# Peptides against a protein of PDB entry 3S8F, part 173

Target 1, 157 residues: chain A of PDB entry 3S8F
Amino acid sequence: VLTLFVAVPSLMTAFTVAASLEFAGRLRGGRGLFGWIRALPWDNPAFVAPVLGLLGFIPGGAGGIVNASFTLDYVVHNTAWVPGHFHLQVASLVTLTAMGSLYWLLPNLTGKPISDAQRRLGLAVVWLWFLGMMIMAVGLHWAGLLNVPRRAYIAQV
Target 2, 166 residues: chain B of PDB entry 3S8F
Amino acid sequence: DEHKAHKAILAYEKGWLAFSLAMLFVFIALIAYTLATHTAGVIPAGKLERVDPTTVRQEGPWADPAQAVVQTGPNQYTVYVLAFAFGYQPNPIEVPQGAEIVFKITSPDVIHGFHVEGTNINVEVLPGEVSTVRYTFKRPGEYRIICNQYCGLGHQNMFGTIVVKE

## One batch from the design tools (peptide; made by RFdiffusion4, then SolubleMPNN)

Design b2_p19_6_s1 (from b2_p19_6, 12 letters changed)
Fold by OpenDDE base, seed 4:
Structure b2_p19_6_s1 (fold): chain B 157 residues (1-157), chain C 166 residues (1-166), chain A 19 residues (1-19)
Amino acid sequence: as target 1 above (157 residues)
Amino acid sequence: as target 2 above (166 residues)
Amino acid sequence: MLLMETILREFLSVYAKLL
């Protein structure tokens, strides 16, 4: 039970970030309940990448609650489910955040702005990465539910 | 200006925190729903039992693989299993079909996995602790035991077999 | 069945649909 309490600060952090995004979107002219989302700078890979990471982190976080559940852990523990969770948390959120950070950091360090072509390529990369991670994550979670073992080269399915 | 921005952020934070709390309840509800509708595969944790991993091979119920399967009732058995680098003992494990089997699994060396294909048996095996799993095999045949916890260079080859006899 | 085989089959299936 205490393990599930760890979800509280995580959710607080996640939704605090969401609050910051809403604030930013509204500052950019977005209005209404969802209009602020469209107002966010979706043309900037430095923004899009970490946001996509956050989006991937949502199902990962939900899975974290499952993994932390005493009863549900018996179903998913040491199955492909666990790597699925990790890839959402690390390969999506952390990796995409790193990518986004680079899109911001490198131009600042070099003093050279990214070209429009590089910007478009960056957008393509992060979106494709996100898509690939989602496909893999869904597959791993599905396999885990089918009792495909973690850390094994064989499976019953 | 900074003060206004700070106040605005706080307002949004409060809203999203409320949403966060709501989502917590949603997740709890989803867990409850899952448990209510998908009860198959849930194995309750047994009593914590401790053993000395340094002596488990020399004395006690795990010491002799020939005595590992103990009939405890007319249709009940306890099987004392060792998971070690890199295999299981006894191997094969022979049990009757339809009998209630209590597996008591421990390790003399490192952490291993005990994953029985075709079943919901999937536990980690810790040195010094006894994992207890209760299962009834309804179908005769061979069930492969897989180590799903990395335990060393031979991990990928660590297999066992449960033979369920009619 | 081999896990790698399963993964490969799924990959090829998706790949074949995309091309």
Scores: peptide ipSAE 0.019, ipTM 0.760, DockQ to the pose 0.027
Fold by OpenDDE base, seed 1:
Structure b2_p19_6_s1 (fold): chain B 157 residues (1-157), chain C 166 residues (1-166), chain A 19 residues (1-19)
Amino acid sequence: as target 1 above (157 residues)
Amino acid sequence: as target 2 above (166 residues)
Amino acid sequence: MLLMETILREFLSVYAKLL
């Protein structure tokens, strides 16, 4: 039980970010319980990418709690579940945040704004990346629960 | 203006922090529920047993694969298994159907995995430590042992077999 | 469905421009 308290700082950080998003959305005219979400700048890949990363990080974080649980880890350890967890944490949040950072950084470094075509392409890239990562991650977690081993090219199921 | 903005931000943060704590308790509750409803197949952690990996091949219960399967009681066996680069010993492991099998697994070299297909047996094997797993095979047949921990260049080919006899 | 719709719209938009 004490091990699970390690998740507290991470949750605090995650939900502080969520609070910032809500505040920003409301400042942009969003109203109601979910209206603030729609008011966020979804037309900007520099914004969309890290937010999608955060969304992927949520189930990954939940999985982290599972992995940290002594009893539950026995079920999932060294199965396909583990790489599924990693892909949510690293290949989603970290990678998408890096991608988003580039969409912000490069225009600033060059002094040239991105074109509308580049913006749309960027949006397509980050959304497709997110979708692919979610499909793969769900598949890996599912396979892990079916006792598919990690680091093996063969499985019973 | 700055004060008002700060106050507003803090209000949202407090709300989301409360939500975060609630979610933490939900996760704890979920774990507790899972443990309460799914107790079957959970293998309790045993006491840490240690061995000398440098001598485990030469002396002791792991030294002779022909003596690896030891009957310890009526319908009870202990199997002393070595996981090594790159295989398992003995191979195959022959055990009776319906018998309670205690696997005592260790490694003379590096960390390996011991994953038995069709079972919930899945442990890491560390040099100098003995992994203990208890299992009863209900169905006869062959069960593949898979190394699921990277152990070197031959890792992908590291397999064993458990033969369960009627 | 909304996610897929968004992805498809963006993809088609970019694809159409590149053709």
Scores: peptide ipSAE 0.011, ipTM 0.757, DockQ to the pose 0.021
Fold by OpenDDE base, seed 2:
Structure b2_p19_6_s1 (fold): chain B 157 residues (1-157), chain C 166 residues (1-166), chain A 19 residues (1-19)
Amino acid sequence: as target 1 above (157 residues)
Amino acid sequence: as target 2 above (166 residues)
Amino acid sequence: MLLMETILREFLSVYAKLL
């Protein structure tokens, strides 16, 4: 019930964010159906991190519907599927957003801009984090569908 | 200027809505395909049944593990299982191969899991509620019962066994 | 097919609730 209650506002927010990104990209000189994506500031970890988080959140949202479904939840409940879902929602979206926020906040609080080396390192961190999280999440979802239990140190497959 | 920007942003919402819906369908289709190819399906739940967790050990069908397996018909059995901190009773559960087994599981203490390895049996067991699962074991052997709901310090060692006899 | 049908029905049900 709670999931479904917040689903509509969340989707509306997601669409608005996506539209805002397209608008921003076009303002930065991007043209065409996809050219605006390339125009976005992919050199800024404060931008890249939360965007990657949002990308991970999309399949996680679909998983939310599954987890909230009575019949489908029977299949996935208390399996590795659930941790997989959490790692998309929390360890990807929330964590990457926090990372991105830090890359913005810290320079502003200290009054010192990040160095180019720090910027590049930050980009590496968030991309590697995202990649690792996607691999783990896919693995956990797959394992869950194969009925690998949650909260157990053993697997039946 | 801000108003103009907002209007411009709104112009893209329909496209993104369509894309998002399409992606949602793709993900659902992918999940459906995976489920269809990697699982044996869903076991229907029985009618909601309540019990008193404070007396379930002393009276009723769960009170005596030796009488937990009840033949209800030709090749049909009901098994009354208690999940408790930290184990299952009866243990082992002995049932015939090919028989239709109705598991009626409850807990006298806290919430537990009842996950039977090698099967689709996977339910939470709530004190005061009876979980009902119907299953037929086609292959003889031992099936491990795993608790997949944290129930305390001994949770990780909470196991049971179903022995399916030829 | 039964599983797929169930999934589709659930999806449609959820979708209808979200509209």
Scores: peptide ipSAE 0.014, ipTM 0.714, DockQ to the pose 0.057
Fold by OpenDDE base, seed 3:
Structure b2_p19_6_s1 (fold): chain B 157 residues (1-157), chain C 166 residues (1-166), chain A 19 residues (1-19)
Amino acid sequence: as target 1 above (157 residues)
Amino acid sequence: as target 2 above (166 residues)
Amino acid sequence: MLLMETILREFLSVYAKLL
């Protein structure tokens, strides 16, 4: 019970970030329940990357709660589930945030804006990265639930 | 105006905070559901049992692989298993079908994994500690033991076999 | 089966669903 309460501050933080996104979207002219999402700057890889990271972090965070649960951890521990969790947390959120940061930082450091071609390429990179991470993560989590061992190249399943 | 912006942000935060709390309850409910429906075979941690990893190969129940399988009762056995770099002892482990098997697993060297394919047996093996797992093999055949904890250069080749006899 | 085969099957399954 106490372990689950540790998730409360994290959830509060996550949804505060969501609130900030809603505020930003509404400032950009978005209206309605979902219109603010469309109004966000989806043409900017510096924005898209960390947001996609956040989206990947949602199932990863849920997995974190599972991994922290004594009873549930018994099911998933040292299976492919754990690498799946890692790839959502590190290879998705952290990596995409870093990528997004670079798309913001480099233009600011050099004083030169990125070209339209670079922008489009950046968008392609972050979306493809996210898609790949999600597909791989689904595979790893599914394999983990089938008791495929971690740190092994073979499995009975 | 900063004041207006702050008020707007606060309103959104309150809404999302409420949603956050609702989701918390949903997650707890989902966990409870999972535990209620999918906890079959979960083995709780037993009493902590210690062993000296420096002498476990020389004396005691793990020292002789020929004596590793001990009948403790009718259709009940204890198997003393060593996980070491890079294998398991005894190998193969021979047990009868339908018998209740208590595995007592320890390591003389580093941390290893003990993952038995086709079963829910999956434990880490720590030097100085004895891992206890109880299982009954209902189907005869061979069950592969896989080390799922990195233990050195030969980790990827560290396998064992449990042979369940009719 | 090989872990890589498992991953590949899941990959293809997900990919097919997304297309």
Scores: peptide ipSAE 0.022, ipTM 0.769, DockQ to the pose 0.038

Design b2_p19_6_s2 (from b2_p19_6, 10 letters changed)
Fold by OpenDDE base, seed 1:
Structure b2_p19_6_s2 (fold): chain B 157 residues (1-157), chain C 166 residues (1-166), chain A 19 residues (1-19)
Amino acid sequence: as target 1 above (157 residues)
Amino acid sequence: as target 2 above (166 residues)
Amino acid sequence: SLLLAVMLAEFLSVYAKLL
């Protein structure tokens, strides 16, 4: 239980980012509970990618709490649950953030803006990546709950 | 006006922070409750039970696989299991259906896994430490033991069997 | 709310396995 306090800084950071997104959306004209979300620049892959990464990090963070809990970890440790957690944390948040950073960095370094075609392609890439990651992550977590072992070529189901 | 903007940002942060704290407390409460009410078959000891991995094969309850299953009471058994590169001892582990089984698992060499297929029994086995798991098999049959911790070149083939007799 | 639901769903899924 004491170990769970390590989650405090990360949660604070996560929700601060969420607050910043809400503020930004409201500055862009969004109102209400969800209007601010719509007002965010979803046409920019440099924005969309890291935000999708953050969304994937939510269940990953929850999994982190589970994995750090003695009793809860017992039922998920060294099952497919663990790779599922990793894919959310690394292949979702980190990777998508890197993708988003690239969409910002290259135009900035070259001084050449991306074309609309490139922008649309970029959006497609990051959304498809996110979708694939979510499917895989859900599958792995589900398999883990069904006692599919990690580091084994066999499964009971 | 900049001050006003900062104040607005702080207000949003305060709201989200409150939400985060609420979530945290919910998780802590639920986990605390789980810890208090459920052990998942693991028998936590006040002190970590330790053994010498260099001698565990030669002396003690793990030394003779023929003596690995010990009846400790009516319908109650202790099974001393070795996880080693690359298998389990004894193999098979034979226990009666409906009996309370206490598994005492250790390793003479490297870290292994002890995952019993079809059950929630799943522990890492560390050399020098004894993992204790309590379980009652309700259904007869064979339960495969799977190593889910990489332990070397033969890891993928490291299996054991628990035979539950009627 | 959605965030809470997702996080709690994961916890409850694991918790259910302990039962």
Scores: peptide ipSAE 0.273, ipTM 0.819, DockQ to the pose 0.641; fails the geometry check
Fold by OpenDDE base, seed 4:
Structure b2_p19_6_s2 (fold): chain B 157 residues (1-157), chain C 166 residues (1-166), chain A 19 residues (1-19)
Amino acid sequence: as target 1 above (157 residues)
Amino acid sequence: as target 2 above (166 residues)
Amino acid sequence: SLLLAVMLAEFLSVYAKLL
């Protein structure tokens, strides 16, 4: 139970970021409950990448709570669930954030804006990465729930 | 203006924070419910048994695989299992169908896993600690034990068998 | 709401295994 309190600052941070996104979207003309989302700059890979990372972090964060729970962890520990979890955290959130950061940083460092072709390529890269990671993560979590063991070449299924 | 933006975002933050708190309580409630209803067979960390891994093979209940299965009551057994590099003992573990089995698992060497296929039995085995799992096999047959914690070069070949007799 | 749905779905999937 006490371990769950570790989730408090993480959740607060997540929703603070969400609030920032909502504010930004509304400043850009978005209205309504969800209209602000559409108003966000989805044409900028420097924005899209970290946001997709955050989206991947949602199930990953939920899994973090599961993995940190004594009772729930018993069910999933050292199954394929665990690799599924940290691939969401590291290979989705961290990696996509790094990608997004580069899309901002490199133009800034060089003083040269990215071309439209580079922008489109960047968008394709981050979306494809996200898609692939989600497929992998869902598969691993599902396999974990089916008791596919971690670090083993065999399984009951 | 950064100051104006900061003030404006506070309204959204308050809403999202309220939502986060609500979710937190939902999660806590769910976990609390799980703890209250699904703790059977799981020993709390604060009540872990300790053993000397350097002597566990020579003396005590793990020393003789032939005496590893102990009947503790009507249709109740305790099985003392060693996980070692690279296998399990006793092997096979023979238990009756429908009996309540308490597995007492420890290691004389390094950390291992104890994952029984077809069941929810899945624990790490630490030298110096005794892992306790309670389970009742409802179906007869063979259940494979898999090590799912890396334990060395032979990790991938570390298997055991539980034979459940009718 | 989406966040809640995803998290709850994940929790429920684990619960289903426990049951």
Scores: peptide ipSAE 0.208, ipTM 0.777, DockQ to the pose 0.596
Fold by OpenDDE base, seed 2:
Structure b2_p19_6_s2 (fold): chain B 157 residues (1-157), chain C 166 residues (1-166), chain A 19 residues (1-19)
Amino acid sequence: as target 1 above (157 residues)
Amino acid sequence: as target 2 above (166 residues)
Amino acid sequence: SLLLAVMLAEFLSVYAKLL
């Protein structure tokens, strides 16, 4: 009940964020249907990380609705699907947002800006992290649909 | 201009609110469809039933594993299953192919899982509560029961077997 | 559009298992 209740404002928030990104991109000179995306600061890990987190949150959020639905939950409950959902929400959204926040916080706390090398490394870390999380999440969700149980070391599929 | 921006945002919010509600309606409708048509293959087959977990081993339909499989009608059976630390009884559970099986599962100790591999049977079993699942095995063979709810030190080795006979 | 597509795909994947 709670999950479904928050689904509405969450969807609204998601599209509001998307709209904000579009607006920001257009302010940065992006034009057209997709040009605003390219205009966003993809060279800044403090931006890229939370955006990738939001992208991971899309399937995670959908999974939340699934997990909260009686009939659908019956299929996925206590299967590998559930850890897959968690990793999208925690290891993708929360973790990437935290990573992005650190790229802002640490320079401010130390008074030292990040070097170009650190920036480039940060971008690599964030993208690789996201890629890994997506592979893991897809795998876990797939395994869950194949009735691979959670909290069991052996499965017959 | 702040005023223009606010109005624009409000318009988007109204639109997406409507869309969100529509999407939720679609999802609920699909869920309702599955409930109405029972297309999942496994369905609850009983009302909320409670038992005393402290006496379930001594008396009642779960007390004797040899009498756990009860024929209730033509090609219909009820199987009284105990999930306990750390296993299932009866073990194996023997049922005929093509028969409608009503599993009535409870626990004498802690919460367990009842996940039958190769099927959609997947329920949690709470002490004091009877979980009821109806299923028809279409294929003969052995189906392993796995506990997918942590129940203690022996959780990882808690297995059972359903043998479906031709 | 991406949000909708992903959500629908995920939902249908689970729903298909029920059928």
Scores: peptide ipSAE 0.196, ipTM 0.759, DockQ to the pose 0.613
Fold by OpenDDE base, seed 3:
Formats: sequence, structure tokens, C-alpha cells
Structure b2_p19_6_s2 (fold): chain B 157 residues (1-157), chain C 166 residues (1-166), chain A 19 residues (1-19)
Amino acid sequence: as target 1 above (157 residues)
Amino acid sequence: as target 2 above (166 residues)
Amino acid sequence: SLLLAVMLAEFLSVYAKLL
């Protein structure tokens, strides 16, 4: 039970970010329960990348709770589930946040705005990265539930 | 107006924070329910059994592979398994179909894995500790044991077999 | 919410294996 209290600061942070996104979307003219999402700057890879990372972090965070639970961890521990969790947390959230940071940082360091071609390329990169990561992560989690072992080159399934 | 913006942000934050706290309690409740109703055949850490890894091969129930399978009751067996670099003993492990099997697994050297394909048996094996798993094989045949914890150069080839007899 | 649905789906998937 005490271990689960570690989730409190993380949840507070995550939902504060969500609140910030909702506020930003509403400031940009979004209305309704979901209309604020469409109003967010989806044409900016510096925004899209970390947001996609956050989306990947949702199932990853749920997996974190599973992995930290004694009984639930027994089912998934040292299976393909664990790499799936890692790829959502590190290769999705952290990596996409880093990518997004670069899309903001480089223009500011050079003093030159990103070209439209670079912007479109950046969007393509982050969306393709996210898509690939989600396919792999879902596959790994699914394989894990089918008892595909971690750190083994073979599986019965 | 900064004050209006701040108030609006605070309202959204309060809503989302309330939701987060509610979710936290839901998660705790689900975990508590799972722990109360399911053990997955694993002995909780509160019942940790210790063994000396330096002598486990020379004395005790793990010392003789020929005596590793012990009948403890009608249709009940205890199997004392060693995971070592790089294999398992006994190998094969022979047990009858439909019997309740208690695996007591330990290691004389480094940490290994004990993953039985076709089952939910999946535990890490630590030197000095005894892992206990309870399982009943419903189907006869061969079940492969896989080491899913890296243990050295021969890790990828570390396999065992459980033979379930009719 | 979407978050709740995703988390519950993961938990239920693991629970299904335990049952």
C-alpha cells in the first residue's frame, strides 16, 4: 500500500498537465467537453511530440502500477510485458519529449524560425515514431500476457 | 486578467486532482481485492524460506536429484528444484497429471529465472532464498522451463523439462 | 474518461490471466 503512494506525486503532475492543456485549448477558442483538444496547436511538432508522449504514458503508467503490485507483477514479471512498459515510458514519453524540446530549442538557439518544410517533416517524424512505438508496445504487452518470456529467443506461442 | 486566468486554472486543477485521488483509491481497492482473492500459487514474502547456497548442493533436499520429487500426500508432491549455471535439476522433472505440485526452487550460484511454458509459473530464483510455487498440471506432456533472468554466457541455452505423465 | 478506460482495460487483462 505504501508503494502505491509513490503514484500520488506523479498523478498530481499528470493531471496538472492535463488541466494546463484544457486551459490552453479553451483560451484558443475550444469549447465543450472535447472541443478544446482540437484547438490545441497540432501543427507544431514541439507541442505534438510531448503530448503524444503523454498519451503513451497513460498505459505505461497503468503498467507501472501493475508492475509494482505483488500479485499482478507475478503474472507479467520477466515477460515481454516489461519491455513493453519500458518502451512506453522511456522510448515514448522521454524520447518524444526530448524530440519536442529540440524542435523548440534549435530555432531559439539559432535565432531562425523553423521552415515550413522542416515543420512538416518534424510532424511526420513524431507521428511515425509514436505509431511505431504504439504498435510495438501493444504487441509486447499482448505477447507478455501470452507468457512470452523476456530475455529468451524462443516462445511456445 | 491574470487573476481570472489564475482562478480558472485553479478550478481545472482542482477538478483533475480530485479525479486523480479518486483513481488512486480505485487502484488501491483493486489491488487489495486481488491480493485478498488471488495468490497465483505464490507464497508471500512474509513466509520467506532461507537456505545456504554454499551447501545446498551437498546436503538437504536439493542435494540428490533422484530424491527431488517427494510425495507429501495423496495426489500431492513437492519438487525440490535447483536452478544453476546453466540448467535445472532434476531434468527432466517427472510428475503425475492432476497432482498438486509444490515447487521449491533455489539457486547455488546466481539469480536465475524459472518460467514454465504453457503455465503461469514464473518466478525469479535467488541464491539463499527458496521460491515456492503451487501448480496442478491438467494436461500430460512436456513443459519447457526457460530461464528469463540473465545469468551469464550460457543463459540463452538454459532449459529444463517437466514431464507430466498420465 | 479515456484514461480510466485504458487503465481499466490493462488491469482487466491482467486479472483475466489470474482467474
Scores: peptide ipSAE 0.215, ipTM 0.797, DockQ to the pose 0.551

